Peptides against a protein of PDB entry 3V4O. Designs and how they scored, part 45

Target 1, 234 residues: chain A of PDB entry 3V4O
Amino acid sequence: DQPLAKDKVALLIGNMNYREHPKLKAPLVDVYELTNLLRQLDFKVVSLLDLTEYEMRNAVDEFLLLLDKGVYGLLYYAGHGYENFGNSFMVPVDAPNPYRSENCLCVQNILKLMQEKETGLNVFLLDMCRKRNDYDDTIPILDALKVTANIVFGYATCQGAEAFEIQHSGLANGIFMKFLKDRLLEDKKITVLLDEVAEDMGKCHLTKGKQALEIRSSLSEKRALTDPIQGTEY

## One batch from the design tools (peptide; aimed at target 1 H168)

Design b2_p23_5 (made by RFdiffusion4)
Pose (drawn by RFdiffusion4):
Structure b2_p23_5 (pose): chain A 234 residues (1-234), chain P 23 residues (1-23)
Amino acid sequence: as target 1 above (234 residues)
Amino acid sequence: EEEEEEEEEIEEELEEKREELEE
């Protein structure tokens, strides 16, 4: 009755040195922090910085190869992003200005590929803005996903809104990780854990009225990032 | 000058974090 994970795998990407878009600072320290915390939770973690589109597609293919039945899969992205018609896109460092969906990675397509591997848990922590891209002409018409009841999204901000880091950030985490890092080690269902992070973030004066954590979850089983790996000793 | 020194220290720490991630 203790939920178990066949394995725990994560892919973390922080993009900062954009060629044609404002540069960011905090993704480095955000990725460094989450890598440490997830390693403490026995995840196998691939952490990468400043990825071009080509490198981002390769990184996600490698991550998909590590996924199999019952595996917990987690993707964390810190950098520029956008959201059109409910679909979230991650923007690589080589994105032209303006850019369209073909220059970016669609998070929903990644989720579809993860479900094909029959993972036991799918977690997306998207630490990026979610405003429309006016230059993105295209339409989704993506297939409906299977109902796997094991999907959790922790968006650093609401749809049509911005996610933030501290100006000239230096050593400071961005807003999402500032609060996520204090809770991530808790032995609670990931949905509940993210809800406590949403409450902590609500006390932050800098972001009132402009950034709020959004949880979207269909996870029915009580799964946590602290769940033991099957066949190891707990 | 004090602000430049503090910025150099922060850059050194960030460089270390980047090198650790490359490992």

Design b2_p23_5_s1 (made by RFdiffusion4, then SolubleMPNN; from b2_p23_5, 10 letters changed)
Fold by OpenDDE base, seed 3:
Structure b2_p23_5_s1 (fold): chain B 234 residues (1-234), chain A 23 residues (1-23)
Amino acid sequence: as target 1 above (234 residues)
Amino acid sequence: KELEELEKKIEEILEEMRKKLKE
């Protein structure tokens, strides 16, 4: 009766060493920590750092090809980003200054493609700034996610592009990862798990009113990252 | 059979992606 995954795959992207934008540090440790946790959950994990536009597009395309009926997928991005008119964009390390939508990867476009894959579970986690880009006036048309998409979208952000880091277990993590890592291995429905992470962030004096986790979901089934892979027993 | 094919596909794609591993 326990839900089963046909397989589990994850792509983690951390962009830090931007050519024309401020360099970041947190993504390195955060990607490392998340990689270790997801491997404990029997995910096949590929972690990539400092991707150009070309590399990011290829990586995401290949990840999408892995998504299929019953597969559990997780896509994580940490780096620079922006949000304009409901559209979110991930910024590659070789993006110009200022960057525009044609230089970046549109999150909503990726989500649109994910919904066609009949996945058992698809989690998309963003740890990036959501500030408006005044130099980009692109307004793409957005389609609503299908009810059967089984997609969970988590968006960790700071108002005003504020960034905070907290040491946890001897490592300096970004704020989102600090709280996520404490709960990620719990055997809970993923939306419940993320909601608890959001609550933890809201209770912490360091992050209260500064950082928040927005959760959007079309998940209609009880699915957890701890669900076993088909053909295996735990 | 379907699962096995999927697993094979995943491994092939992941292997290509791991060649680009930068961590």
Scores: peptide ipSAE 0.030, ipTM 0.586, DockQ to the pose 0.065
OpenDDE base, seeds 1, 2, 4, 5: peptide ipSAE 0.028, 0.027, 0.024, 0.061; ipTM 0.606, 0.567, 0.563, 0.745; seed 5 fails the geometry check

Design b2_p23_5_s2 (made by RFdiffusion4, then SolubleMPNN; from b2_p23_5, 9 letters changed)
Fold by OpenDDE base, seed 5:
Parts: structure tokens; sequence; C-alpha cells
Structure b2_p23_5_s2 (fold): chain B 234 residues (1-234), chain A 23 residues (1-23)
């Protein structure tokens, strides 16, 4: 009576070497660690680093084509970003300074497209800034996620604040990945798993009040990343 | 130097995995 995935696909994007913005370090190791973990969970994983706007749009489009009824999808992004009036934007490495919405990828638009795919599970994880961009005048998108969309959205930073990182070296994990990697392989409902990650982050004196995980979900079913792919049951 | 070398190895490993997926 265990839920089954038709397939498992993941797209991981880590942007570090920005042309007109501060360079980041954590996404490299975070993408690497997450790739290895998701492969252990039998995900087909595409991991990409330092994408331009054109490359990011193409990657997301290709990912969306892989989503279908019963498929488990996971989209992860680590890099610069911003949030204006509920709209979140992922920033490509070739974005100008200042960047605007036309230079970036809108998270809510992607979520809207994902909900139309009738997936078994969709997980969207963002490790990026939620700082307001005063140079962007884009009108907010107010469409809510469908109840039946089975989408879990994790935002690993405080609203309106810059992403916080503890970098002891160029090979240090980001804060979110540091806690996520300890629990990702657990056979638990994904919302429960992420909630526990959020609690772990909140208990750590190094990250308390500096980094938080916001979870939004339309998931009403018991779904886990450990759920087997159809036809591969033991 | 050691850190940069490790970074390069990670990038190469990721590329290798992508190539395996394309087969």
Amino acid sequence: as target 1 above (234 residues)
Amino acid sequence: MEEEEKKKKIEEELEKMREELKK
C-alpha cells in the first residue's frame, strides 16, 4: 500500500560566478551533495552550474517536459534572488546590475506550470535571497496553488532578508544543505522531513534568527522522496 | 591550491554524471 512514483526527475541549479554581482561559494558543494543524495533515492538528476538566463530558461523548460501524471519532480536552486510582493525571482549569472524581472526567472510562473502536470509530487527548494529589489516594477502574480497540485515549496531564507551563509572555506555547505543532507534519505512524508529540517536550523545557535526555512504545501497525501518507482518494488 | 583542486574535482564529477545520464 506504499505510494509509487511513475518516475523521479530532478533539476539542480547552482549559480556562483556572477558577472555583475557578488560571487558565491556554497552552491558548488551543495549541488554536489544533493546530486549524490537524490541519486541514492533513484532520481534522474541533471545538475547545472553557472547558468545564463538563456540556459536557465531552457533547463527549466526541459525539466517541465519531464513532468507528467504520477511523476515525482524536484527543482533546486541555489544562487542570488529576490522577492517583490510575493513574487520570487532566480537570478542568472549574466543578469545586469541592477537586475529586473525580464532578466530573471519567476518562481511563481514555474510553480503555475508545475501544477498543471498532475504530478505525484513536486518539490521546489530555493536557497536564495528574499530581499526586495527596488529596481523591479513587475506586477505581482496572485494565483494560488491548486489543492490537488501536490507541490511542496521550501524557501531557505527569511522574507525580505539577504541569504545568510556561514562560509569557513570554499568547500563549506550552505546552511540549508548542512541540515537537509542529514535528513533527506529518511522515509518520511516530505513536509514532515522539511519541518524537521526547519526545527534543526532553529535550534542551532549559529543559524538561529539568521536563517529560516519557510514551507508552503498543497500536499494532502503521504508522499516521500523514498517512495519507490513503479515497477521497481521489492 | 588544495581547495581549488577539490573544487575542480567536484565540477568534473558533476560533468561526468551528466554525461552518464546522456547515454
Scores: peptide ipSAE 0.304, ipTM 0.824, DockQ to the pose 0.161
OpenDDE base, seeds 1, 2, 3, 4: peptide ipSAE 0.145, 0.247, 0.281, 0.281; ipTM 0.688, 0.783, 0.802, 0.848; seeds 2, 4 fail the geometry check

Design b2_p23_5_s3 (made by RFdiffusion4, then SolubleMPNN; from b2_p23_5, 9 letters changed)
Fold by OpenDDE base, seed 3:
Structure b2_p23_5_s3 (fold): chain B 234 residues (1-234), chain A 23 residues (1-23)
Amino acid sequence: as target 1 above (234 residues)
Amino acid sequence: MEEEKREKEIEEKLEKMREELLK
């Protein structure tokens, strides 16, 4: 009766060295920390840094192909981003200034594709700015997530990522990763786990009023990142 | 040349993960 994953796969993307935008530092350490944690959870992890538009699109497409019935998938992105009228966009390192939707990856489109997979669990975590881009006139096309999609979406927001790095365990993490790393290995339903992370962020005097974690879920089952892979002892 | 090298490295990493899933 214990939930089982057919397999576990994760794609982590950290963009820092932008060509036409301010450089970031936190994604490097955050991707590294998350990689180590997910491997402890028996995830197969691919970590990529400083991706161009072409590289990002290819990586995401290939990752989506790995999502299959019963598979646990986790997609993480840290870098620049923006949000217009409910559409969120991840910004590749080669995006022009100003960037437009044609140069970026739409989160909602990825979520739509993820819900078509009969996965056991899909987790999408974003650590990026949610500022409005006045130079993008893209009209929103929003589809509701399917009830059976088993998708958990976490959106960590900051007004100035470079200004709010926190030293943790000898490393300088982004704020979201600082709190996430303390709980990620807990054997809890993933939505409960992320809610606790959000509470931790809200209670900390360093992050209160400066950082927030938005959680959206279509998960109707008790699923945890600690769930064993089918065929293994548990 | 450097861009092509990076693209190849990315593809190799993803392919390796795919192979591990098929085991």
Scores: peptide ipSAE 0.349, ipTM 0.870, DockQ to the pose 0.038
OpenDDE base, seeds 1, 2, 4, 5: peptide ipSAE 0.178, 0.331, 0.349, 0.155; ipTM 0.802, 0.860, 0.868, 0.694; seeds 4, 5 fail the geometry check

Design b2_p23_5_s4 (made by RFdiffusion4, then SolubleMPNN; from b2_p23_5, 9 letters changed)
Fold by OpenDDE base, seed 4:
Structure b2_p23_5_s4 (fold): chain B 234 residues (1-234), chain A 23 residues (1-23)
Amino acid sequence: as target 1 above (234 residues)
Amino acid sequence: EEKEKLEKEIEEKLEKMREELKK
């Protein structure tokens, strides 16, 4: 009665070297760490760093094309971002200063497209700065996620990411990845796994009250990243 | 040049994934 994945694909994006915004350091190590972990879980992983708007859009579009019935997909982004009126935006490295929604990738739009793919599991993880963008007043109309879309959305929230990176400069990984890596290989329902990560973050004196993991899910089945791929013997 | 190299890398990686999914 164990769920099977038709295939497992992951796209990891880490943006650090911004042209007109503060440079980040954590995404490099975090993407590397996550790549290694996902490969252990038999994911086919594409890891990309420092993507322009064009490159990001293309990468996401191609990733979406890989999503199909029964496929396990994981999309990870680490970099600058902002959230306005419930809409989250990933910021490409070539984004202008100030950037606006037309310069960025809307997370909710991507989620909307993901729900149409009939995936066995689709995980979207965001580790980005959450600042209000005063230069963007766009209020897009967003549809709710479809029921049984099997999408799990994890949003690692950090206030003052630059300050946070400086404060934790002694850490090899970002805070989210620090806790995620300890549990990612566990054979647990992905929502349970992420909830435990959230609890770990909440118990840590370094992150308590400073960083949290928001989890949204339409997953109605017991799906884990450890689920075997169909047709393979494990 | 660096941008072009990166774009090529992206395309190659994505193409590889597409081919791997064609089973």
Scores: peptide ipSAE 0.090, ipTM 0.704, DockQ to the pose 0.038
OpenDDE base, seeds 1, 2, 3, 5: peptide ipSAE 0.030, 0.030, 0.025, 0.032; ipTM 0.671, 0.651, 0.608, 0.667; seed 5 fails the geometry check

Design b2_p23_6 (made by RFdiffusion4)
Pose (drawn by RFdiffusion4):
Structure b2_p23_6 (pose): chain A 234 residues (1-234), chain P 23 residues (1-23)
Amino acid sequence: as target 1 above (234 residues)
Amino acid sequence: DEELEERVEELKEEVEEEEEEEE
C-alpha cells in the first residue's frame, strides 16, 4: 500500500542567455538547487542550461528514452515561456524576435509522449511567464490526452500572468524556487506539497497581485517524490 | 554536473566583485 516508483527520472532546463530576448539570471541557481534536492530524493537528474531549440528537443528525447512503465517523470523549466489557448510553450535561447510556436517546445506534446511510455507519475514545474504570444498565428487542435489520472502541473504563475525572479538577482532564487526549495523534501503527495508552496508564496509581498502558484492535477493515487523505488530497500 | 557547479562558482565570484565595487 506504499506507492512505489519503477524509477525516478527528471529533466531540468534553465535558459538565461537569450540572443534576442531579455536575459535572465536566476535559472542557473534555480536549476542548481532543484538538482540537489531531487538527487537527495533518488532521482536520476539531467540538468542543462542555455539550450537552443535543437538542444531542447534533443534533451527531451533523451529524457523520454529514460521513461518506462511505472516510472516517475519530472520536467522543470526556468526561462522565457508563453501560453496560447491553454498550451504552454518553452522558448529556447536562439528564438528569433518575433517567434512563433514552431520555434518553441510545446509542453503538452511532451506530456503526450510521456503517457505513451505509461509512466506512473508525470510532473511539470513550469517556472516561466504565461502571457499570450501575439505573433503566434497558429492553432493547437491537438488530440485529447488519455485519462491516466497521474498528471501534476506546478506553474510558477497563473495563465496570462508573469513569473518572476529578483532584479539583478545574483545569488537569489526566482520566486517559485525560493518557496519550492523549502518543501520539496516533504513526504507528502506532490499535489499537497505544491499547495503548501502556494500558501507560502502568498505571503511574499513582492509578488502580491502579480504572481501566484497554479496547481493543476488529475493525480488520484497518493504519489510523492519521496516514494521509494521498487526493489530497493526502504 | 561539474560544468553546472563551475558555473555557480563563477557566478559567486562575479557577485563578490560587484559588491566590492559598490562599496

Design b2_p23_6_s1 (made by RFdiffusion4, then SolubleMPNN; from b2_p23_6, 8 letters changed)
Fold by OpenDDE base, seed 5:
Structure b2_p23_6_s1 (fold): chain B 234 residues (1-234), chain A 23 residues (1-23)
Amino acid sequence: as target 1 above (234 residues)
Amino acid sequence: MEELEKRLEELKKEVEEKEKLLE
């Protein structure tokens, strides 16, 4: 029998118009296209652009409240970010320069909270840099994903601070989304799907050695974004 | 499911009021 989702919910965040940091372009198109794709997969999608710290925290909190037993959740973020000693941080548009951890949202903390929700599937996708922030002295928090959490964490990263915004002629999407959009609708286990995306990125001359996708998961069951919602009639 | 939808709609409403929702 095909696995069933109790519900499907997605929160997409794209930050571009930073007040004190370089503006980005890719998140707009990427969020837009991902929204359309996820809706085709029957996700209830909330897509937000240019969120302040307060707005991001509220959005994430509300998203977490939507997560429950059997629910399929997807959280996507595109924007500035940094990583210090294994801790990843999403940067709101109103973050100061330099930004610190107290100004940003810690990915690992969110993942920790997601593990408590007994979701059928939870996907967290980050399209941001992993550059170290020399102005943040936050002590690393190392938490492993629980085996029963059914969480898939995808981290698309590039070399250099702003490398994920590399623009090429004819490319409307960010690099990650360019490859993701071609496979997202496939009826495959999500980890297999993302692994194939990673392979596609690795084979492309334009992205080889420049951008990669790291995948971490605690998913021990076959789960796909294409899994139908319980009670839906077709 | 109704509760989930309600919460989602509340979130949407809050964001729409700030004109940052992408449809």
Scores: peptide ipSAE 0.046, ipTM 0.614, DockQ to the pose 0.037
OpenDDE base, seeds 1, 2, 3, 4: peptide ipSAE 0.033, 0.040, 0.024, 0.035; ipTM 0.650, 0.589, 0.591, 0.636

Design b2_p23_6_s2 (made by RFdiffusion4, then SolubleMPNN; from b2_p23_6, 7 letters changed)
Fold by OpenDDE base, seed 1:
Structure b2_p23_6_s2 (fold): chain B 234 residues (1-234), chain A 23 residues (1-23)
Amino acid sequence: as target 1 above (234 residues)
Amino acid sequence: MEELEKRLEELKEEVKKELEELE
């Protein structure tokens, strides 16, 4: 018995053209390629580039409304980010310099909202730096995450500027997407798939010691991105 | 399914509108 998705929806955000921060290049190509791959997996994909704080908040809110019982959801973000006191923040293109938590989107808050949904599968992928922001001393008071068995969180982190690494390596894609795209279409449990991506990254001399994939999941079912949509005959 | 598609379309339209207003 193969698990079935009620529907499949994805929101991809790539921020590159920051107003007051270094420009990035990788998100454009990465979002484009990921879009094409997810469409092959029958996802309805909304791809957005260079979002302001207002636009990002609206996009995420609308995406959360798409999440419902049995739905497979995927949220991907590529851009600047930071992590303070265990909280991760996605940085909009219009964020000031220095940016603060109030100017950014808190990942943990979004994860909390995702857990309130009765999704069949929910994947959150972050491709951003996890550097500390010394200019933000705010400690968000967050409620504990609810127990769920259907959320998979992948966090691709680099110590340096990924764009810089790409320029020197001659890679067209970001490092994370380079390895992810090779396995994304595989009919495997999503956690197994991501674990293999993590292993590939660990074996590569370009990423070893520079970038790693952190995976957090409570997924107990054999759910895959390749799972068919209910009512569709293949 | 129909409701989901509707929400997806609304998301696209809203973002598009916001982007156009900023340009």
Scores: peptide ipSAE 0.023, ipTM 0.590, DockQ to the pose 0.033
OpenDDE base, seeds 2, 3, 4, 5: peptide ipSAE 0.022, 0.018, 0.018, 0.021; ipTM 0.609, 0.527, 0.524, 0.549

Design b2_p23_6_s3 (made by RFdiffusion4, then SolubleMPNN; from b2_p23_6, 10 letters changed)
Fold by OpenDDE base, seed 4:
Structure b2_p23_6_s3 (fold): chain B 234 residues (1-234), chain A 23 residues (1-23)
Amino acid sequence: as target 1 above (234 residues)
Amino acid sequence: MEELEERLKKLEEEVKKKEEELK
């Protein structure tokens, strides 16, 4: 039987106009593109741009409240970020320079909260750099995702400043979104879909060795973003 | 369902507020 979603909700965050960090352009275009695509997939989409720490925390909290049994949730973030010893952090636009964990949102903490929900599917997509922040001494979180959580985590990462240059090379979208948008509407298991995106990125001369997609999943069911919402007639 | 709708509405209102601030 075709898997059904109780509902579909998405929160998209694009941070570009940083106060104390280099400004970005790709998040704007990528968020708009993804918004349109997800709406075609019958997601209820909330798109937010240039969020402060307070606004980001509130947005994520509200999103988490939307996650419930059988719900399909998608959280997307594009902006500055860093990773220290397995902990990833999303950087708000009002973060100081240098920023620390106290100024940022910990991805692993959010994932932990997500796995406590009995979601039908939960997708978390990050488009940010994995640079180490030497000014952050936060203790690593080593908790693994629960197998029953139906969580798919996609981490599109760039090494160094090269991704920034590519974003300004005249590309309409960021690198990750460029490949994601080509496949997002396909009726495939989400992990298969993302794996194909990863392969496409690996074959592209522009991204080979510069950007990669890391996928972590606890999804044991054939769930797709195209799965219909329960109670709807198709 | 009602709770979900209310929460979505709240989030949408926040979006509108942000959009207005950017105008």
Scores: peptide ipSAE 0.042, ipTM 0.654, DockQ to the pose 0.038
OpenDDE base, seeds 1, 2, 3, 5: peptide ipSAE 0.025, 0.019, 0.022, 0.024; ipTM 0.631, 0.540, 0.578, 0.612

Design b2_p23_6_s4 (made by RFdiffusion4, then SolubleMPNN; from b2_p23_6, 12 letters changed)
Fold by OpenDDE base, seed 4:
Structure b2_p23_6_s4 (fold): chain B 234 residues (1-234), chain A 23 residues (1-23)
Amino acid sequence: as target 1 above (234 residues)
Amino acid sequence: MKELEKKIEELKEKVKKELELLK
């Protein structure tokens, strides 16, 4: 009755030193903190900072290849981003100003690819802006996620505010990571865990009414980041 | 497990190589 992971793999991307956009600071600390936490959860973690478009695409592609049957995958991104017509885009550090969808990685496209994998669990966490990009009018055709995909998507953002504005709070971590790190090691279903993080964000006077965590899930099984790996003694 | 570990290392190596070339 205890769910098992075939293996656990994570790709963490933090973009902060943008060439043509405001520099960020939080992604560095957040990626570092998350790396340490995920390692405690027996994830094999690849942490990358300041990726160009080419590097990001390759990293994501390689990560997707690791998502096999029964594998627990976690993809985390912190950096600039935007949302147009329900599509979210991660912005590489070498993106031009203004950037367009062709310069960025579409989250929904990645999710589409993830759903084709027979993963035991697939978590995608975004800490980026949801601001509209007026210079991009692309409307990608989005397919609905498969019900059996076992995908959990968390989108942490400040609506109408740039991620940069959050860094002025004096917090070492980004706001999302501040709350996530307190619960990440808990032995709970991942959707429950993230829901509690969302509640914490909603109760905090610093984030109440300003920042929220959106959670989307196709997870129909009780899966936790703490689930043991098959073939290991525990 | 070993196969996945190998794949992870390959991923790290590939990304590292790309980073070295592009940065």
Scores: peptide ipSAE 0.026, ipTM 0.642, DockQ to the pose 0.032
OpenDDE base, seeds 1, 2, 3, 5: peptide ipSAE 0.025, 0.021, 0.019, 0.020; ipTM 0.606, 0.600, 0.575, 0.574

Design b2_p23_7 (made by RFdiffusion4)
Pose (drawn by RFdiffusion4):
Structure b2_p23_7 (pose): chain A 234 residues (1-234), chain P 23 residues (1-23)
Amino acid sequence: as target 1 above (234 residues)
Amino acid sequence: EEEEEEEIEEILEEMREELEEEN
């Protein structure tokens, strides 16, 4: 009755040095922090910075190869992003200005590929803006996903809104990780844990009225990032 | 202020190297 994970795998990407878009600073420290915390939770973690589109597609293919039945899969992205028609896109450092969906990675397509591997848990922590891209002409018409009841999204901000880091950030985490890092080790269902993070973030004066954590979850089983790996000793 | 910014850059370079080594 203790939920178990076949394995725990994560892919972390922080993009900062954009060629044609404002540069960011905090993704480095955000990725460094989450890597440490997830390693403490026995995840196998691949952490990468400043990825071009090509490198981002390769990183996700490698991550998909590590996924199998019952595996917990987690993807964290910190950098520029956008959201059109409910679909979230991650923007690589080589994105032209303006850019369209073909220059970016669609998070939903990644979720579809993860479900094909029959993972036991799918977690997306998207630490990026979610405004429309006016230059993105295209339409989704993506297939409906299977109902696997094991999907959790922890968006650093609401749809049509911005996610933030501290100006000239230096050593400071961005807003999402500033609050996520204090809770991530808790032995609670990931949905509940993210809800506590949403409450903590609500006390932050800098972001009132402009950034709020959004949790979207269909996870029915009480799964946590602290769940033991099957066949190891707990 | 300049010395403090150089120290922060050194720390960030160390973190970047640690992330690269872990892969």

Design b2_p23_7_s1 (made by RFdiffusion4, then SolubleMPNN; from b2_p23_7, 7 letters changed)
Fold by OpenDDE base, seed 2:
Structure b2_p23_7_s1 (fold): chain B 234 residues (1-234), chain A 23 residues (1-23)
Amino acid sequence: as target 1 above (234 residues)
Amino acid sequence: MEEEERKIKEILEEMRKKIEEEN
């Protein structure tokens, strides 16, 4: 009846101190808050800040190796990013200006690899810009997520959101994390939980018409971040 | 960079070992 996780693993990446791009602030506190929450959910959490391309690639690769049948995985990224023709890219701190796909990590490629792991649940949360990068001409061939892959993908921020949040809200957290942290511990299907977060964001005067959470899911089971790890169920 | 890479790999490897031991 109740789904069980073989294990729970999370990789959180927050990039702030870019070498050739505007520095960010929100990822620091957001990663910290999310780390604490996920630990309460019995996730084994690795939190990393200010990663170079090489470090990010290695971290993601090693994280993917932890994913296996029945494992619950969560990958969170906060930092600069862009989206071109359906392809999203996470920008390492050492990315050149302008950055190109070869300097960045392609989200869709990671998702493709995740779907092959037969995880019990895999959550990928992006808190980054979605603007187009006119300096990148890469046209990706995107494979659709497998129907059987229990993957939930959340995409939270728009262009200028970071600056807006800091300047106008005075919040310690980014807007996404502000609402996410209030619900993350709820025993609900993860897509329901994120949908509620999206609704909360939509009701907020600070984000209404400015920021929205996009959710893409192939999850067909009632999987929750609160699901117990095998052997620890009551 | 190499040192940081090593640290990352070590952390994740320890997590892997823990998972394997629990199975």
Scores: peptide ipSAE 0.029, ipTM 0.651, DockQ to the pose 0.034
OpenDDE base, seeds 1, 3, 4, 5: peptide ipSAE 0.021, 0.026, 0.018, 0.022; ipTM 0.563, 0.632, 0.527, 0.592

Design b2_p23_7_s2 (made by RFdiffusion4, then SolubleMPNN; from b2_p23_7, 7 letters changed)
Fold by OpenDDE base, seed 3:
Structure b2_p23_7_s2 (fold): chain B 234 residues (1-234), chain A 23 residues (1-23)
Amino acid sequence: as target 1 above (234 residues)
Amino acid sequence: MKEEEKKIEEILKEMREELEKLN
């Protein structure tokens, strides 16, 4: 039987114009590209750029309220970030230098909230650095995802401070988006799709040994981004 | 900044309302 989504919703966040940190360029193009692709997949998409801490928290909170039984959700973030002892943090544009956990959004906390929503599918994609922040002493939060959470977490990372951008289809994308965009519309289980993206990144001479896609999943069902919305299937 | 925050909340609220109508 064809899997069905109750509805499809996506929140895309791209932070570029940081006040106290180096400015980025790729998130702008990547957010626009992903927005276009997800709309082709019948997602309702909200795309936001250059969010302050307050704005990011509100956006994520409201997005979580959209998640419900059978809903397909996708959360994407591109910008600065860091990881300390298993905790990952998204950095708002108004974060101080140096920033601390109090100034940032904890990914693991968001994942914890997502697992309670009984979603049909929930995808969280991060395109950010995973540098250690020596100025943050936050205690590690180690929560395992529930088996029934149907969450797929993708973490695109680079080693060091090197930002890699590649021109693709006439546009300059971030490395992750370059490979993701070629496969995103395929009718495949999302974990299989992302695994193929990871393989593509590993085979490319430009990214081999420099960038990788880490996939973590609690998805036990065959779910794809191409799954039709209930009532619209043929 | 406040104006931008308001816009974000409004957009997300509209999405929520759309989802509720389909339920």
Scores: peptide ipSAE 0.039, ipTM 0.664, DockQ to the pose 0.037
OpenDDE base, seeds 1, 2, 4, 5: peptide ipSAE 0.020, 0.023, 0.016, 0.023; ipTM 0.558, 0.595, 0.531, 0.609

